Peptides against a protein of PDB entry 5KEZ. Designs and how they scored, part 301

Target 1, 320 residues: chain A of PDB entry 5KEZ
Amino acid sequence: NVAIYNPFRPWWERYQPVSYKLCTRSGNEDEFRNMVTRCNNVGVRIYVDAVINHMCGNAVSAGTSSTCGSYFNPGSRDFPAVPYSGWDFNDGKCKTGSGDIENYNDATQVRDCRLTGLLDLALEKDYVRSKIAEYMNHLIDIGVAGFRLDASKHMWPGDIKAILDKLHNLNSNWFPAGSKPFIYQEVIDLGGEPIKSSDYFGNGRVTEFKYGAKLGTVIRKWNGEKMSYLKNWGEGWGFVPSDRALVFVDNHDNQRGHGAGGASILTFWDARLYKMAVGFMLAHPYGFTRVMSSYRWPRQFQNGNDVNDWVGPPNNNGVI

## One batch from the design tools (peptide; made by RFdiffusion4, then SolubleMPNN)

Design b2_p29_5_s2 (from b2_p29_5, 16 letters changed)
Fold by OpenDDE base, seed 5:
Structure b2_p29_5_s2 (fold): chain B 320 residues (1-320), chain A 29 residues (1-29)
Amino acid sequence: as target 1 above (320 residues)
Amino acid sequence: AEEEKENLANMKKMFALLKERADAVASKF
């Protein structure tokens, strides 16, 4: 991914890929392979956060300022380490004046335009699908158990399916023969928008962001909400079917006061309430549960915004 | 100077994304 130095190595630089090389500030491919093997050998499975909707920001300078030193040129859409070129992006397909998503009520913009300047991959192209599948298959062959698909809301479900249809079965050294990768898709659907979580059910599970948002309001006793109202928690609250839901109290985005849930989201900053929420989530049968492991950072609020919400995990001069 | 300008632009874009998502959620409460 792109290496950002101002601010110094923010968490979000990881979501600006310039190649599919397994070479980041978390380690190289050999180290990753070693970790996957060690984890699998003790029954711990690995799921990769796969950033396949886009490459890096369109305004990033060309050069080799990346975690593995790969050359890239956002201006010319040149990513030779893949390789991608100007033919592999949706610049000509997006019809907005800026090239960015301007209206989230327009599903076509949401999927074909740049997410805040991130170069949007042309996932309708078999070439692009194949390059992504090759990346994911490499991970499958290493021994990962599945994937979180980042920014799935910004990809056409059919394009995702086409990629998934190219995937290998899981590595038979650790998984039963014929096993398929576990897929969960990040889709923010709180209602009122054209893109629905149900559009993605055919590809795997989806993130249920209503879960953390509503649970936060209940435990905080906001808007007159009561714990007794949780009697019909799950589908009774308008959530997706349990067998399609991946549920969580918080994630890296909404932990920073942004994303689905807003200020209602409970985090480790609210230790007591957070433990209550996590305990409830783990005790209740609804959905596939995900527990967050995070870190503290020096929050500094200015005009209601944390100016340090970019701060990444604890590191030694940029190395994790 | 150019690198700093680009980094600042990236930061602004990321914050805009997060704000957009937050606003979408806020409208539901």
Scores: peptide ipSAE 0.006, ipTM 0.283, DockQ to the pose 0.036
Fold by OpenDDE base, seed 3:
Structure b2_p29_5_s2 (fold): chain B 320 residues (1-320), chain A 29 residues (1-29)
Amino acid sequence: as target 1 above (320 residues)
Amino acid sequence: AEEEKENLANMKKMFALLKERADAVASKF
């Protein structure tokens, strides 16, 4: 991915890929392989956050400022380490003036335009699908158990399906023969938009963002919510079917706030209430549960916004 | 039930706020 130095190595640089090489600030491919092996040997499975909707931001400077030293040029859409070129992006499809998503009520924009400047891959192309599948298959062969598909809302479900259909079975050294990778898709469906979580059920589980938001309001006793209302928690609250849901109290994104927009989300900063929420989630049968492990950073609120929400995990001069 | 209706109404309100937050986070990419 891109190595960003202003601000200094933010957490979100990881979501700006320039290659599918397994060398990042966390380690190289050999170290990753070693970790996966050690984890699998003790029954801990690894799921990779796969960033396959896009490459890095269009405004990032060209050069070799990347975690693996690969050259890239966002301006010319040149990613030779893959390789991708200008023909592998949706620039020609997106009809907005900015090239970015401008209207989330337009499903075509949401899927064919850039997410906040991130160069949008043309996932309709078999070439692009194959390059992504090769990346994911390499990880499968190493021994990962599955994937979180980042920004799934911004990909056509059929394109995702086409990629998934190219995937290998899981590594038989640790998984039963014929096992398929576990897939969960990050889809932010809070209602009111044309893209629905149900559009993605055919590909695997989906993130249920309603879960953490609503649980937060209940535990905080906001808007007249009561704990007794949790009697029909799950589908009764309008959540996706339990067998399609991946649930969580918070994640790395909604842990970082911009005023009232995320105030309901419980995090480790609200230790007591957070423990209640996590405990409830783990005890309740609804959905596949994910527990967040995070870190403290020097929060600085200005006008309700944390100006230091970019801060990454503890590191040694950018190396974790 | 009435409680379910109230929950749904509150959910929609909170969802709008959460969406704004999500979009703001995405803009940092």
Scores: peptide ipSAE 0.006, ipTM 0.306, DockQ to the pose 0.110
Fold by OpenDDE base, seed 1:
Structure b2_p29_5_s2 (fold): chain B 320 residues (1-320), chain A 29 residues (1-29)
Amino acid sequence: as target 1 above (320 residues)
Amino acid sequence: AEEEKENLANMKKMFALLKERADAVASKF
């Protein structure tokens, strides 16, 4: 991914790819292979957060300032390490003045325009689909069990399906022959927008952001909510079908007050309530559960916002 | 305080489902 130095190596630089090389501040490919093997050997499966909607920000300077040293030029849409060129992005499809998503009530903008400046890949093209599939298949062959598809809301479900149809079966060294990768898609659907979680059910599970938001409200006893009201938790609360739901108390975005859920989201900052929520989530049969493993950072609130919400995980800052 | 006790009791009832849930998840692989 691109190396961002202002602020210094933020968490979100990881979501600005310039290649599909397994070479980031989290480690190199050999280290990743080693981890996957060790985990699989003891029955722990790995799911990769796959950033396939976009490349890096359009305003990032060209050069080799990336975690694996690959050259890239956002201005000319040149990513030779893939390779991608200007023909592989949705610049010509997006009709907004800025080139960014301007109206989330326009599904076409949401899917064909840049998410906050991130160069939007033309996933309708077989070439692009194949490059992404090659990346994902490389991971499958290493031994991963599946994927979180980042920014799925910003991809056409049919394009996702076309990519998924190109994927190999899971590695038979650890999985039954013919096993398919486990897919869950990040889709923020709290209602009120044209894109719905149900649009993506055909591709796999979907993140249910109402889960953490509503659970937080209940545990916090906001608006007179009580834990006893959780008797019909799940579909009874208007959530997606259990077999399509990936559920969580918090994620990296809403832990920072972004994405979905607002102030209701419980995090490790509210340790007691958070443990209650996580315990309940793990105990309740609704959905496929994900537990957050996060880190502390020096929060500094200005005008109600944490100006240090960019801080990435602890790392040796001298390493890539 | 009484409401908190009730909430705790309700939560404990759900913990009885942990083993069953774990087994169900394991069967997916």
Scores: peptide ipSAE 0.021, ipTM 0.446, DockQ to the pose 0.017
Fold by OpenDDE base, seed 2:
Structure b2_p29_5_s2 (fold): chain B 320 residues (1-320), chain A 29 residues (1-29)
Amino acid sequence: as target 1 above (320 residues)
Amino acid sequence: AEEEKENLANMKKMFALLKERADAVASKF
């Protein structure tokens, strides 16, 4: 991914890829392979956060300022380490003035335009699908168990399906023969927008952002919420079917006030309430559970926003 | 209706236990 130095090596630089090389702030491919092997050998499975909707931001300077030193040029859409070129992006499909998503009520913009300037890959192209599949298959062959698909809301479900259809079975050294990768898709659907979580059920599980948002309000006793209302927690609250839901109290985005859920989201900053929420989630049968493990950073609020929301995990001059 | 009442009672019990645990941890600080 791109190496960002202003601010200094933020967490979000990881979500600006310039190649599919396994060479980042966390280590190289050999180290990753070693970790996956050691984890698998003791029954801990690895799921990769796969950033496949886009490459880096359109405004990033061309050069070799990347975690693996690969050259890239956002201006010309040149990513030779893949390789991608101008033919592999949706620039010509997006009809907004900025080239970015401007209206989330327009599903076409949401999927064909750039998410906050991030160069949007043309996932309709078999070439692009194949390059992504090659990346994911490499990880599968290393021994990962599945994937979180980042920014799935911004990809057409059929394009995702086409990629998934190219994937190998899981590595038989650790998984039963014929096992398929576990897929869960990040889709922010709190209602009110045209793109629905249900559009993605055919590809795997989806994130249920209503879960953490509503649980937060209940635990906080906001908006007159009562425990008695939890009698039909799950589908009764308008959540997706349990067998399609990946549930969580918080994630890295809404922990920083981004994404979905707003101020209702409980985090480790509210330790007592957070423990209650996590405990409830783990005790309740609804959905597939995900527990967050995070870190503290020096929050500085200005006008209701944390100006240090970019801060990544503890590191040594950018190396984790 | 009876099943719902039972479920609600169980949830209340669970929350009570969670609060107790949370308070116990908080008391260490």
Scores: peptide ipSAE 0.025, ipTM 0.502, DockQ to the pose 0.019

Design b2_p29_5_s3 (from b2_p29_5, 19 letters changed)
Fold by OpenDDE base, seed 4:
Structure b2_p29_5_s3 (fold): chain B 320 residues (1-320), chain A 29 residues (1-29)
Amino acid sequence: as target 1 above (320 residues)
Amino acid sequence: DAEIEKNKANMKKYFELLKKRAKEVASKF
């Protein structure tokens, strides 16, 4: 991914890929293989956060400022380490003046235009699908168990399906022969927009962002909510079917007030309430559960916003 | 960010729906 130095190595640089090389702040490919092997050997499975909707931001300077030293040029859409070129992006498909998503009520913009300036891959192209599949298959062959698909709301479900259809079975050294990768898709659906979580059910599980938001409201006793109202928790609260849901109390985005949930989201900053929420989530049978492991950072609020929301995990001069 | 603002607006609507649901649940139990 891009190496960002201002601010100094933010967490979000990880979501700006310039290649599919397994070479990041967390280590190289050999170290990753070693970790996956050691984890698998004790029954701990690895699921990769796969950033396949886009490459890096369009405004990032060209050069070799990346975690593996790969050259890239956002201006010319040149990512030779893949390789991608100007033919592999949706620049000609997006019809907005900025090239970014401007209207989230337009599903075509949401999927064909750039998410906050991130160069949008032309996932309709078999070439692009194949390059992504090659990346994911490399990970599968290493021994990962599945994937979180980042920014799935911004990809056409059919394009995702086309990629998934190219995937190998899981590595038979650790998984039963014929096993398929576990897929869950990040889709922010709080209602009121044309794109629905149900559009993605055919590809795997989806994130249920209503879960953390509503649970936070209940635990905080907002809007007169009571714990007793959780009697019909799950589908009874308008959530997606349990077998399609991935549930969580918080994630890295809404922990910082970004995306879905806002102030209702419980985090480790509210330790007592957070433990209650996580405990309830783990005890309740609804959905597939995900627990957040995070870190503290020096929050500094200006006009209600944390100006240090960019701070990444504890590191040694940028190395995690 | 437009996505964040849209999500905030949706959350407001969501809270209104929750209030309605809470009243319904309270009347049921």
Scores: peptide ipSAE 0.016, ipTM 0.455, DockQ to the pose 0.067; fails the geometry check
Fold by OpenDDE base, seed 5:
Structure b2_p29_5_s3 (fold): chain B 320 residues (1-320), chain A 29 residues (1-29)
Amino acid sequence: as target 1 above (320 residues)
Amino acid sequence: DAEIEKNKANMKKYFELLKKRAKEVASKF
């Protein structure tokens, strides 16, 4: 991914890929392979956060300022380490003046335009699908159990399916023969927009962002909500079917107040209430549960926003 | 560096958009 130095190595630089090389602040490919092997040997499975909707931001300077030293040029859409070129992006398909998503009520914009400047891959192209599948298959070969698909809302479900159809079975050293990768898709569906979580059920599980938002409201006793109302928690609250749901109290975005539940979201900053929410989630049978492991950072609020929301994990001068 | 600042601004815009959308939905409950 790109190496960003202003701000200094933010967490979100990881979501701006310039290659599919396994070479980041977390380590190199050999170290990753070693970790996956050690984890699998003790029954701990690894699921990769796969960023396949886009490459880096269009405004990033060309050069070799990346975690693996790969050259890239956002201006010319040149990513030779893949390789991608200008033919592999949706620049000509997006019809907005800025080239960015401007209206989230337009599903075509949401999927064909840039997410806040991130260069949008042309996932309709078999070449692009194949390059992504090669990346994911390499990870499967290493021994990962599945994937979180980042920004799935911004990809056409059919394009995702086409990629998934190219995937190999899981590594038989640790998984039963014929096992398929576990897929869960990040889709922010709180209602009110054309794109629905149900559009993606055919590809795997989806994130249920209503879960953390509603649970936070109940635990906080906001708007007259009561714990007794949790009697029909799950589908009874308008959530997706349990077998399609991945549920969580918080994630890396909403810990920083960045939506999908707003201020209702409980985090480690609300220690007592957070423990209650996590305890409830783990005790209740609805959905596949995910527990957050995070870190503290020096929050500084200006006009209701944390100006340090970019701060990444504890590091030694940029190295984790 | 103007390009770096623009990139930073784009990410900030994304987060602000998410906040806005979340608040709008919350107001319906």
Scores: peptide ipSAE 0.041, ipTM 0.645, DockQ to the pose 0.036
Fold by OpenDDE base, seed 1:
Parts: structure tokens; sequence; C-alpha cells
Structure b2_p29_5_s3 (fold): chain B 320 residues (1-320), chain A 29 residues (1-29)
């Protein structure tokens, strides 16, 4: 991914790829392979956060300022480490003046235009699909069990399916022969927009952002909500079917007060209430559960916003 | 670096948009 130095190596630089090389601040490919092996050997499975909707931001300077030193040029859409060129992006499809998503009520903009300046890949192209599949298959061959598909809302479900259809079976050293990768898709659907979580059910599970938002309001006793109302928790609250839901109390985005769910989201900063929420989630049978493992950062609020929400995870292996 | 600052600004806009949408949804409940 791109190396951002202002602010100094923020967490979100990880979501701006310039290659599919396994060479980041989290480690190199050998270290990753070692981790996956060690985890699999004790029954712990690995699921990769796969950033496949886009490459880096269009405003990032061309050069070799990346975690693996790969050259890239956002201006010319040149990513030779893949390789991608100008033909592999949706620049010609997006009809907005800025090239960015301007209206989230327009599904075509949401899927064909740039998410906050991030160069949008032309996932309709078999070439692009194949390059992504090659990346994911390499991870499967290493021994990962599946994937979180980042920014799935911004991809056409059919394009995702086309990629998934190219995936190998899981590594038979640790998984039964013929096992398929576990897929869950990040789709922010709190209602009110044309793109629905149900559009993606055919590809795998979907993140249910209503879960953390609603649970937060109940535990906080907002708007007269009561714990007794959780009797029909799950589908009874308008959530997606349990077998399509991946549920969580918080994620890295909304933990910083910006993501879906707003101020209702409980985090480790609200330790007592957070423990209650996580405990309830783990005890209740609805959905596939994900527990957050995060870190503290020096929060500094200005006008209600944390100006240090960019701070990345702790690093003890130097500037890489 | 001006380009990095522009990138930062875009990310900030993204988070603000998500926050706004979350508030709008919350107001409907």
Amino acid sequence: as target 1 above (320 residues)
Amino acid sequence: DAEIEKNKANMKKYFELLKKRAKEVASKF
C-alpha cells in the first residue's frame, strides 16, 4: 500500500493498495505464511481483509512511496506491480463531474465512481477479475480460510460472484478437500439507500451494521429502549437472515465515531457497557460473531471530533 | 505534501458522510 507520512503512517493507508504483494507494516510474505501455518496448526483460522474495489487515492504522488517499494502513478492509473493501466479503471463509466461518488442514492455512482478519491477498478473486466482472483488464490494457497471483502457496497454483486467463481478450494493441508473460502462482505446498509444487503446474499455473508447500532441504543437505554425488547433479537428487529449475517459491536471505522451507527456504537472506551454488549452478542445465537481486538490511541477532541482518529496500530518493527 | 493533505481531507469527508448517514438513520428509529 501507499506510505503516508502526513499524518504519520495512518491506519487508513492500509486501504490504499498499489500492488497485491504481501509486504506491509504488518509484515512480509514469509512472516504472514509463518503466522497462518502456526495458527492453522492449533485450529485458529485466518480471514483476510481483501481490498479489491480500488487502488490508492487519485491524489497520491507518483513514485515508490509504498510499503514494498513498488512504483505506481495514480495520475496515469499505472500500477505495474499488478499490472494495471488506465484501461482497468471505471473513469469512463463514472459520469460525475468530480469522478467521485456524489450521490449515494444513485447506485451506479456508488459502484462505478471513486470512493473518496480511491481509484475505482473496472471489475466488469475479466482481466481485472483474474488479477484479483490470483491475489486471493495466493492467500488461499498459503492457508487462509476466507475473506472480508472491503467496500462490497461499491462493487456490483455479479462482479464479486465472477471473482469468487475463480477461487480455489481451501488448502487441503488444514481443510477438508473441496472446502470453499468463507466470504463475508462489508455492506453498510442501515436503510434509506438503494443498495441493499440482500443484493449480496448470493456471494456470502454480509456485515449487519444495524446490530451494533441497535444494541448500543438498547444498552445505553436511549429512546426508551429496554433489554426486554431483545426477546426477538435478530430477524425480529429487521436484521438480515441469521445465516447471512456477520455481526459485531464495533469495527475500526465506527470505533472512531465516524462509521455506521454513530454515537450509539459501543467501544472499549465505554468499557462496562461494551463488555455487556460483547457478552450478549456471544451468548445470542443470531449471526456469525466477530470480536474486535483494537488498541488505544491518544484521543484529542476538537469540536466534538477526535483529531487523532488517524493513529495507526502500534508498531515495534520500525518504519517500513 | 499537498497531495497527502488532499488525501487526508478525502478520508475525513468519507467519515463525516458516514457519520451523517448514521445520524439520519438513528433519527428514524
Scores: peptide ipSAE 0.024, ipTM 0.574, DockQ to the pose 0.036
Fold by OpenDDE base, seed 2:
Structure b2_p29_5_s3 (fold): chain B 320 residues (1-320), chain A 29 residues (1-29)
Amino acid sequence: as target 1 above (320 residues)
Amino acid sequence: DAEIEKNKANMKKYFELLKKRAKEVASKF
């Protein structure tokens, strides 16, 4: 991915790929392979956060400022380490003046335009699908158990399906022969927008963002909410079907939103309430559960916003 | 570097959008 130095190596640089090489702030491919092997050998499975909707930001300077040293040129859409070129992006499909998503009520913009300047891959193209599948298959062959698909809302479900159909079975050294990768898709569906989580059920599980938001409200006793109302927790609260849901109390994004709109989300900053929420989540049978492991950072609030929301995990001069 | 600043601004905009959405969800309950 791109190496960002202003601010200094933010967490979100990971979501700006310039290649599919397995060399990042967390280590190289050999180290990753070793980790996957060691984890699998003790029954711990690995799921990769796969960034396949886009490449890096359109405004990033061309050069070799990347975690693996690969050259890239966002201006010309040149990513030779893949390789991608200008033909592999949706620049011609997006009809907005900026080239970015401007209206989230327009599903075509949401999927064909750039997410906050991130160069949007033309996932309708078999070439692009194949390059992504090759990346994911390499990970599968290493021994990962599945994937979180980042920014799934911004991809057409059919394009995702086409990629998934190209995937290998899981590595038989650790998984039963014929096992398929576990897929869950990050879809932010809080209602009010045309794109729905149900659009993605055919590809795998989806993130249920209403879960953490509503649970936080209940545990905080906001708006007269009571724990007794959790009797029909799950589908009864308008959540997606249990067998399609991946649930969580917080994630890296909304953990940084509390105090400014996302205040209902419980995080480790409110340790007691957070433990209650996580305990409830783990005890209740709804959905597939994900527990967050995070870190403290030096928060600095200005006008209700943390100006240090970019801070990544503890690192040694950018290396984790 | 103006390009780096633009990139930073784009990411900030994304996070602000997420915050807005979180607020909207909270308002529905």
Scores: peptide ipSAE 0.030, ipTM 0.601, DockQ to the pose 0.036; fails the geometry check

